Peptides against a protein of PDB entry 5VZU. Designs and how they scored, part 173

Target 1, 271 residues: chain A of PDB entry 5VZU
Amino acid sequence: GRTLEDIFHEHMQELILMKFIYTSQYDNCLTYRRIYLPPSRPDDLIKPGLFKGTYGSHGLEIVMLSFHGRRARGTKITGDPNIPAGQQTVEIDLRHRIQLPDLENQRNFNELSRIVLEVRERVRQEQQEGGHEAGEGRGRQGPRESQPSPAQPRAEAPSKGPDGTPGEDGGEPGDAVAAAEQPAQCGQGQPFVLPVGVSSRNEDYPRTCRMCFYGTGLIAGHGFTSPERTPGVFILFDEDRFGFVWLELKSFSLYSRVQATFRNADAPSPQ

## One batch from the design tools (peptide; made by RFdiffusion4, then SolubleMPNN)

Design b2_p24_7_s4
Fold by OpenDDE base, seed 5:
Structure b2_p24_7_s4 (fold): chain B 271 residues (1-271), chain A 24 residues (1-24)
Amino acid sequence: as target 1 above (271 residues)
Amino acid sequence: EEEEERRRRLEELEERLKRLERDG
């Protein structure tokens, strides 16, 4: 009978073949599109730009990190057999921090899964509540009964009301010093380890993280079949490195900044 | 021992297969 090793070998051959097909298309007929780097904003968690990521069996891929208010996005610049170029491989909710446990409990995949799924449920509740407020506002366009035009009452005259003296109430502008939320002190980085059973292509990942956020990763079968967003953890290591833990895949992708300077890669100013 | 090691190897292969069938 087929062993699990035989099945694994067959799927590995299929993956290699798909990679070969995708790569061989580059030699014959390419549609070139200019890529523009996102403009950096002062409030961006790190400088936006190009990152090289490791995707398990898929190898090295290029992802563009961009910031959109309280969301970050990783957009595939290179495609693979599962997820084509231009797709948002990761979406990060910068509102929802993930608090990692101590280093001992970080080795427990079930503990990380619990923490992330609790945040996922909060995000779903917030989306449902916001959806109800938007739904109730549309229902009350009852039919505008054409109420008949009631008659023109007459233009009664402009009575000159008197000179009300300007009361100089010098209301002191209460300087509501908006307590600038102190940029959350780059506290001493937390010790970081992958949970047992989470696969990394490279064991050379940072052993200290600055902060983590809830995110979703886009996964699909070969040919972008049955695409779905799965829960994960965005891990910021430093200005040039982040990771993503794919909970469903039990995998970790490490992303490192592409240090190359591109001339004229800045987005044209919105006219 | 051998049966537990075999079970762990099977679980590892199943998790590797899932990553071949679906990736991000």
Scores: peptide ipSAE 0.201, ipTM 0.733, DockQ to the pose 0.581
Fold by OpenDDE base, seed 1:
Structure b2_p24_7_s4 (fold): chain B 271 residues (1-271), chain A 24 residues (1-24)
Amino acid sequence: as target 1 above (271 residues)
Amino acid sequence: EEEEERRRRLEELEERLKRLERDG
């Protein structure tokens, strides 16, 4: 019978062959599309732009990070045998922050998985509730045929008089001490480590993160077969580095900003 | 020990295979 090692080698050969087919197609017909950098907004979590991602099996890929209100998006600029260029590899919900445990408990994959799956269920509940409000609001605008009801003359209702007796009662204002929400100290990074069993291409990732968010990653088989969105964690390290933990794949992708300056890469102003 | 090491190696190969079959 085939061993697991034989199947792994066959899949590596298929991956290499697919990469070779994709690269060899470049000799026959290349369609070039201009890519524009998204404009930066003041409320963007970090400056949007091009990031170089490290994918374990695939190697080096380019992703465009963009912000869309309370969502961030990673779009593949380079494709691979599984996911073609132009697909949204990651979608980040900036409303749903992931709180990482202490460094010891961060080594537990099941703990991270639990935290993320609890947030996933909250996101699903919010989507169901918001779907009901949007559904009920559209149903009631049946066209009220405005039958012109004849203008019956409103009789002048008489002016009832003024008698305002001033009752005194001096109830003491109870001091409701509003618990001041301590402003989230935006400054100190948390110690960060990958869970045991999460594969990284290398151990050279930042050991401190600023914040984490719930997100979904697009995964697919070869030729973009059976594409699905799976739960994951977006990890902001700094202005130029972020990561994504793919829970289903037990993998980590590190993304580093492309430092190259491009002339005329700004999106044309919407006329 | 040898059986646990073999199990760990199989689990590592299964997770590596899964990443080859399906990636993001």
Scores: peptide ipSAE 0.235, ipTM 0.776, DockQ to the pose 0.569
Fold by OpenDDE base, seed 2:
Structure b2_p24_7_s4 (fold): chain B 271 residues (1-271), chain A 24 residues (1-24)
Amino acid sequence: as target 1 above (271 residues)
Amino acid sequence: EEEEERRRRLEELEERLKRLERDG
């Protein structure tokens, strides 16, 4: 029978062949598309732009980070054998912050998985509730023909009975000590470590993060086969670095800003 | 010990294979 090692070698050979086929296309025909940088908005989590990502098997890729209100998007600028250029590799929900546990519990992959799957379930519930409200609102605009049903009469006004005894019961206002959600000190990075078993190509990832968010990553087989969105964690390290933890793949991708300034790379203003 | 090491190597190969079969 095939060993797991034989299967691994066959898939490595296929990946190499796919990379060779794609690289050999450069000798035949290159289609150039102009890429425009997204306009920066004041409310953007960080400046949008080009980031250099490290993927395990694929190597080095370019992703465009853009912001769309409460969502962020990573779009592949470079394609690979699994996912073509122009696909949304990551979609981040900026409404759903992930709270990382302490540094000891961050080493536990099952704990991170639990936290993310709980947030995924909340996101699904919110989508179901919002779908019901949109469905019920459209049904009631049937034109009710105004049939003029007749004026039935004015029956009378019975009386005023009086007595006002003012029972004083001075129930003490229980001090609901609103646990002041300590304003998450916007300035101190939380200690960060990858869970055990999560593969990183670079051991030199930042050991502190600013904040984390729920997101989904697009995964596919060779030739974009069976594409699916899988749960993950977007990790903001700083203005120029973010990561994505792919829970299903048990992998981590580090993205670093492309520092090159491009003249005339701004999108034309919508006229 | 040898059986546990063999199991760890198999789990590592399965996870590496999964990353080769599907990437993002």
Scores: peptide ipSAE 0.227, ipTM 0.768, DockQ to the pose 0.565
Fold by OpenDDE base, seed 4:
Structure b2_p24_7_s4 (fold): chain B 271 residues (1-271), chain A 24 residues (1-24)
Amino acid sequence: as target 1 above (271 residues)
Amino acid sequence: EEEEERRRRLEELEERLKRLERDG
């Protein structure tokens, strides 16, 4: 009987063949689009840029990481049979930090799943509440009846009222101790392990993480069929490495910075 | 014949699996 290894090997061969077919379709006409690197901002969690990701079945992909206020995005630079290039493969909510349990409890997939699903429900509640505030604000623009312009009354010059004495109210300057927002201390790295039953293409992943955040990953069938956002965990390891745990897929993708320097890849300054 | 039919059924199941496989 076919082993799971045989099935995986045949699946990988077909993904390679599909990737070859997609690349060969363009033998006569290649459209090149210039990619600009996102500008780095002081509030960015790490330097934005190109990362090489390992997706379980698909192999090596290139993702652009960018920051958009309290959100981060991974945009596919390379497409695969499921998700085309230019799609946002991951969206990270930097408002919703995930606290990983101790190393023993990190092995429990159900515990990680519980933590992430609790955060998912909070995100849904916040979206519903913010949707209500935005909805109620639009409803009250009743038609401004164009009331006719009333005539300009003449500016009669009001008379000189008298010298009010300066009250010396010696308001003591309350020392507003500006609580110095301690610069977000680079969170002490914690031991990290994948839950049992989460597949990684390589067992060589960082065993210490800095921070984790709630995120969503885009998943689809072949040909971008039935695309949906699934819950996951963004894991920051260091300045050059992050991971994403796909909860529904029970998979882990490791992303490593592309160390190549690109000349003239900076976005044109907004004029 | 039986081996070829088994191969065709496996290929159909694999194509069906691939259509159902969702990846990110």
Scores: peptide ipSAE 0.164, ipTM 0.633, DockQ to the pose 0.456

Design b2_p24_8_s1 (from b2_p24_8, 12 letters changed)
Fold by OpenDDE base, seed 2:
Structure b2_p24_8_s1 (fold): chain B 271 residues (1-271), chain A 24 residues (1-24)
Amino acid sequence: as target 1 above (271 residues)
Amino acid sequence: SLLEELEKKLKERYKDPSKILEIE
């Protein structure tokens, strides 16, 4: 009978074969696309640029990190058998910071899962509310054909009566407890550990993180079959390192800045 | 079989099989 090991071997063989097929397409026709580094903005969380990740069976992956207001994006520069180059491997919502618990509770995968899923539901609610406002705004431009409604008559008069006393109901201004934005402790990183049962190919990940955000990662079968977004956590470690926790996959990907200086790699100034 | 159900659940949950191989 097939064993679990046989299934993993078959998947690994298929992955190697798909990688071989994908790579062998280059022998017939190489299309070179120039890649430009995104321009840096003052409000960017870190300097945008190229990051390298190591994915188990894929080897070295290159991702472009870019910032788009309150969103960050990881775009695949290297394709793989599952996800082609140019796809967004991660999309990060910088509006939805994730506060990690203490180091002991960070080992609990169910706690991280709870936190991420609660943020996912908030993001879905915000998208539904924003979708309703956009829907109602388009409906009102029905052409008001001003049909001249006929002059129906002036029915009359009645006059009564004055006195309703002003009740001074001094409604206390409910103190909107401004949810104290806990000052982003910009300086001291929080102790960081992966939850139990989250796989990391390299145990040598940073044990201190600067901040975390809700995000989604792209997953797909071989040949980009059935692509979907899965919830995760973007972990900013420092200016040159970030991670992504794939919640449903129980996996962690570490990305490190490509330190190579590229001459003339800046995006052309918008003319 | 339990293995076919597991394979199906693996293929369904891990639409990126590369992420399964990172778990070993």
Scores: peptide ipSAE 0.023, ipTM 0.566, DockQ to the pose 0.154
Fold by OpenDDE base, seed 3:
Structure b2_p24_8_s1 (fold): chain B 271 residues (1-271), chain A 24 residues (1-24)
Amino acid sequence: as target 1 above (271 residues)
Amino acid sequence: SLLEELEKKLKERYKDPSKILEIE
């Protein structure tokens, strides 16, 4: 009878065949594009640049990490049978930090799922509210035809005055001390473990993380069929390592900085 | 079979077959 191993073997054969078809397309025409490293900014969460990761059975992937205000992006430098080069494999919302529970509760996938889905709903609400404000502002420039219609005068009526007394009660303005969000001490790493039932190609992932953010990952079938964004968690481990937990896929991808120095890889200064 | 139904559900759930292989 078929086993789970047989199912995985059949999928592996399909992926190898698709990889072969994909690579064979290059036999007739190789297009080379120069890639520039994104400029580094002082407010960038980590130095932008090239990261190497594992994305399932595709083997080694190269992703460019870049920062765009309160968003980070992972752009595929290597294409695969599912997702072409130049696609945004991950989009990170740096406004929506994920607070991981203690190490015991981090093993519970349902707890992580709850936390991520609550953030996903907040992000959707903010997008709906921001969409309404942009829509109302454009409609009211109807041409004010200044029709001049006339002056009529009418005058009258008068009177009544009553005195009501000025009760002074000087209720002290309770200073709503805006609880200064204590800048979460960015320095002490939190113990990190993958939830039970989240797969990792490598069990040798960092067991301490600095911070986590809500994000979305791109998934597609072979030939970039039915592409969609799936919710996940960006895990910052250190200056040179980050991960992405694919929540719906129950998978983890680890990315490590490419330590190679490239000559003339800096973006040309904006003229 | 139950496994063919599971495979179908996995293919429907995971539009990227590469992510099914990560479930080892």
Scores: peptide ipSAE 0.020, ipTM 0.512, DockQ to the pose 0.143
Fold by OpenDDE base, seed 5:
Structure b2_p24_8_s1 (fold): chain B 271 residues (1-271), chain A 24 residues (1-24)
Amino acid sequence: as target 1 above (271 residues)
Amino acid sequence: SLLEELEKKLKERYKDPSKILEIE
C-alpha cells in the first residue's frame, strides 16, 4: 500500500513539477514590477514588510504584510499555481480579535471552529447593516421632472415685527459614548498550540502568541480558478512572526520576517 | 500536456492543493 510518506512525496513531486513548468514557461517573457515597501505608521500592529511563508509544497512564498486602518493584508509577492502574485493571500480584520481558550481547549479544533464561525457571523451582520444604510439613501432621488410651474405673481412682503426671543434650546450634548478603542494592549503572551488535526509543515512554530484576529485567506484551484475566501485566524506571535490558521483546510501557515534591508525600496513620499 | 494532466489530477483532489498539502 502507499504509505502516507509515499503519498506526501508524490504530491510534493507533482507540485514541484508544476512550479517548474510554470516558471519555465514564463522564463522568456518576464514582466517586472517594482515593489515598494509599505510605509510604517505608528498605529501599525507590527512593522509592515516582507515575510517568508514556511508553509506549502511550493517552497518559498514571500508575502508583503501591510496595514490599512483596521485591516491588515498579506499580498503575495511570489505567485504559485493556484494564486498569482499580487493577490491578497490573507485579509485580517483588526476589529475582530479572537480570544483563544486555555491551552487544553486550544487542542480542540471544534472549539476554535466555533469561535471563528461566531466572529465570521458578526462580520457578515456588520456588512449587511452597513449595506442597508447605503442603499436606502439613493432610492428617493427619482428624477423630479422639472415641470415648468407657471410664474405666479410676487405677493407683497408684509413687514411684521421683531421679537425673536432666543429660546435657549439647551440641547443636552448627547454623550457620544466614544467607543473606547480598547488600546491594542499588547497582551501578555498566552500559551499557543495548534488544534489536533490542524497540520503544520513545521512543528517549529512559536508556543506563545500575543494576539489573534479574525481573517480570511484566499484559496483557488490551479490557474486561479474558483477563487474564494475561507475563514481563518491570524496569530501574531511577535514583531517578526505571524501565523494563519486556515480553518476549513485545517492548515497552519507560519510567516517570518525577511531580515534583509533593501535600499531604495521605500515608497516615494507623496509630493 | 504534462501540465494539463497534473492540473486535472490536482483539481480532482484539491480545490487549493498548495494549502491542503500542508495537511498531509
Scores: peptide ipSAE 0.023, ipTM 0.541, DockQ to the pose 0.441
Fold by OpenDDE base, seed 1:
Structure b2_p24_8_s1 (fold): chain B 271 residues (1-271), chain A 24 residues (1-24)
Amino acid sequence: as target 1 above (271 residues)
Amino acid sequence: SLLEELEKKLKERYKDPSKILEIE
């Protein structure tokens, strides 16, 4: 029978050949677009910029990580046969932190799946509730009652209302126990391991993570057919490395900062 | 073309062929 290794090698050869055909077809038609690095903000989780994917099916994958308030985005700088350049490969919800279990329970894919799917359901509920508030506000087109003509302002005289004595009702100020916002413990890096059955092309991933967030990844067939968002986990390792666990695909993508300094890559100042 | 045949073959096997080799 075909071994898993034989199947893997056959698929690798097919993908490499496809990539070679694509690159060779475009050799005569190169379009260059200037890319600017996103401006860094003080509240950014890490410095925005270019990250290289270490996943090898499409070879060199470059994404731009950027921050947009409570969202982060990975935008493809390199296109692939499935997802064109300029598409958002990952969208991260920085409001929805994923708490990884202990290292023993991190090996359990079903536990990670449960945690992610519970967060996905909360995100859906919040979207439905916010949709209802926006929907009810549009329905009160009350009938335009014809505003009657502006009757002239009769200047009626200021009747001096009487000196109502201030009743001293000394209502005790109820101690609003300000729920002390526990300072977001800048979480000591926790031990990290991929669940069993999550594949990684590179076993040399960081074994400690800072924090994780709920996110969605974009998947599509070749030629960007039937694009959909799949749930996943954004894993911040450090200032220069993050990962994405594709939950439904059972895959892990590692991204490392491009350390190259680019001249004149800063975004033009907003005029 | 050979590419279209490969794309078709991969689409028939996998919704996202790009990630197959990350999963297996």
Scores: peptide ipSAE 0.020, ipTM 0.554, DockQ to the pose 0.374

Design b2_p24_8_s2 (from b2_p24_8, 11 letters changed)
Fold by OpenDDE base, seed 1:
Structure b2_p24_8_s2 (fold): chain B 271 residues (1-271), chain A 24 residues (1-24)
Amino acid sequence: as target 1 above (271 residues)
Amino acid sequence: SLLEELEEKLSKKYSDPKSILEIP
């Protein structure tokens, strides 16, 4: 029978051939766009920059990681037949931290699925509530037609209304229950393992993670057909490595920082 | 052309949104 290695090799050859076909078709019509590295901010979860993904059959993908307040974004620098370059392959909600269970329960895909889907529903609720507040705020700017009510000059009547004594109603200071700031556990790395049935290209992923967040990944058919966002988990391993668990796809993507220094790659300072 | 036939064949094979993440 075909070995898994034979199937993998055939599949890789087909994808290399596709890459060759696409490259050859566009050889006469290449558009080059300069890519700038995003500026680093002190509050960035890690240093922004280029990361290489080694997942799937497509081999090597380059993603730019950037931070946008309480969101992180992975932007494709390399395109593939499904998702073109410049698309946001991952969007991370840094407001919605995911707590991984112990190692025993981390192996349970259904437990991870439950946790992620509960966070997804919270994110949807918050989007609906925030949509209502934004909707009500726009409704009150009805154009006040400034009807020019005429200038009638009515008179001065001076009546001295009397000394209302200030009642000293000493309202007791209600105990502001100090919401115990859960100490930001300066994240001692927690043990990490992929759930059973989550596909990884290799078992060579970090076995300790710093923190996890809810996120969504972009999936599409060939030619960027039917693009959709699928729920997942962003896993920060360290300053130079992160992962993404694609929940519905049962797949894991590992990203490692590109350790290259680029000259003149910084964004031009806004003049 | 042979390249167009191969592209069509391969595009059809990998039309699933999962193909980007397919680990055989």
Scores: peptide ipSAE 0.042, ipTM 0.640, DockQ to the pose 0.550
Fold by OpenDDE base, seed 3:
Structure b2_p24_8_s2 (fold): chain B 271 residues (1-271), chain A 24 residues (1-24)
Amino acid sequence: as target 1 above (271 residues)
Amino acid sequence: SLLEELEEKLSKKYSDPKSILEIP
């Protein structure tokens, strides 16, 4: 029988050949777009910028990581036959932290799947609730043609009295100690291992992670057909490395910061 | 051409939704 390695090799040859066909067809119709690095903000989880995928069927993949309040985005800089350049390959919800279990339970794919799917249902509920509040407010401005009804004279009804004594009960305002969400201590990273049955091209991934978040990854057929979002886990390893676990695909992508410095890569200041 | 036949074959094989990573 063919080994998994033989199947992988054949698949990689087909992807290289497909890439060759596409590049040859468009050789005379190349468009160039300037890319600007996202501005860095103090509240950014890590410095935004260019990351290289270590796991890419089409060779070296470049992704731009950017932060947008409580969301992070991975945008494709390199396109492929399935997903063109400029698409958001990953969307990360920084509101929904994933807590990885202990190292023994991290090997269990079903445990990770349970945790991720529970967070996915919470995200869906929050989207439904937030959609209802926005809908009700617009309906009631019917044009009240208030015709001016004539001012009938209000009779002076009389002044009656009495003296109800003000009871002084000085109920101390109980300090609702808003549980200050303790800033997640940038404590020592927890041990990290991929679940059994999650494919990685390289077993040389960081064995310690800082934190994880719920996210969605983009998948599509050839020619960007039937694009959909699948659930996953964004794994922050350090300032220069993150991963994404594609839950439904049972795969892991490792991304490492591009260490090259670019001149004139900053976005022009909004005037 | 052989390239067109190959393109059609590959396009059909990869028509199903997959990630950027095309895991075999």
Scores: peptide ipSAE 0.033, ipTM 0.619, DockQ to the pose 0.545
Fold by OpenDDE base, seed 4:
Structure b2_p24_8_s2 (fold): chain B 271 residues (1-271), chain A 24 residues (1-24)
Amino acid sequence: as target 1 above (271 residues)
Amino acid sequence: SLLEELEEKLSKKYSDPKSILEIP
């Protein structure tokens, strides 16, 4: 039977071969594409920009984080053997916050799995309901044949008079106790630990997180074969760091902001 | 099986094979 060592050796040989092919054959065929940084918006969860992932052994993966209303997206700037550049490696639903349990229960992978899968089911239901509303709204635009209904003459209905008696009724101002929306406690970090059995490249991840959200990650075989979206958790650590837990893969990816300032990287203003 | 899960992890996401094999 295949051993873990056999799988490791086979995979390493393939990755070395792919790297060799890429570096030796495509060196002369590099297409450069200009990348524009998304403009920052006040409502953005953090400043959008370039982040480096360190989860791969074969190099740095660069991801562009951008915000699109209630969604965030990680777009691959660098390709890898599985997923080419320009693909959305992560898609985050900022409507669906993940509430992490206490540290003891955070170590339980099955508890995290339960929480994420419950949110996944809600997202699926909302998509089905929204799909039905969008479907029913399109069905009723049958072609109204505008038969020209003949102009019936506007009969001048008479101006009946003004007798507005002033009813005094002094309705007491019911104190609408404005339930003070407790300002979303945007600032309190929660202690964070990876579940047991979730692989991290290193233990050097932040042990406090700010917020977590439901998301999906893109996975594919080598050469972008059988691409699919897998459920996961986006973890905001701070302004410059986020993670993604790939639930089905039982893996964690840490992303850190690229601190380099790029001149002329802003999108041209729409003229 | 555990092997099938590991083969799928290796094939479906570019990851450090060492970090995948370090799963106890």
Scores: peptide ipSAE 0.020, ipTM 0.570, DockQ to the pose 0.110
Fold by OpenDDE base, seed 2:
Structure b2_p24_8_s2 (fold): chain B 271 residues (1-271), chain A 24 residues (1-24)
Amino acid sequence: as target 1 above (271 residues)
Amino acid sequence: SLLEELEEKLSKKYSDPKSILEIP
């Protein structure tokens, strides 16, 4: 019978062949564009720049990570048969932190799925509410001619009623010990493990993470057909490594910083 | 051509929306 290894090799050969077919169709039509590194800002979660993906069968995958206020963006530098170069492969919402459970509960995919889907619903609600406020604000600039409503007379303040004795009932202030949200020590990483049933190309991923955020990833069929956004988790491991869990695909992507220094790669200052 | 037939066959097989994560 075909082994799982034989099926894997056949699948890899088909994907390499498809990559070859798609790349060969662009014969003699190569356009070169200069890529600039995004400027670093003090408020950036990590230094922006080029990251290498260690996922998939497509070979070398390069993504540019950039920060845009409360959002982070992964932009494809390399294209693949599904998603062309220049597309935004991941969008991260830095307003919506994901709190991972303890290491035992992190192995439960259904627990991670629940947490992510709850955050997705909050993001959807915030988008609907913000859409309503923007809609209602435009309608009411009808010129209300303020007809001067006549001054109704000041009814006189009725008098000082007397002496009601202060009953001393010293109800003890129940110390509502506000559970001091222990300031999540921004510096100490937590133990990290992938949920059972999440596929990783490489088992050599960091076993400690700094923080996680809600995000969406771009998926498409071959030739960029039916592109859609799927929910996921951005995992910051350190200054040079991040991951993305594709929730619906049950897959994990690891990204590592490209350590090469590029001369004259800084964006020209806008004059 | 044989390449066009192969492209059609493979495109049909991989028509489902996926990320760059073709992990078999």
Scores: peptide ipSAE 0.043, ipTM 0.638, DockQ to the pose 0.556

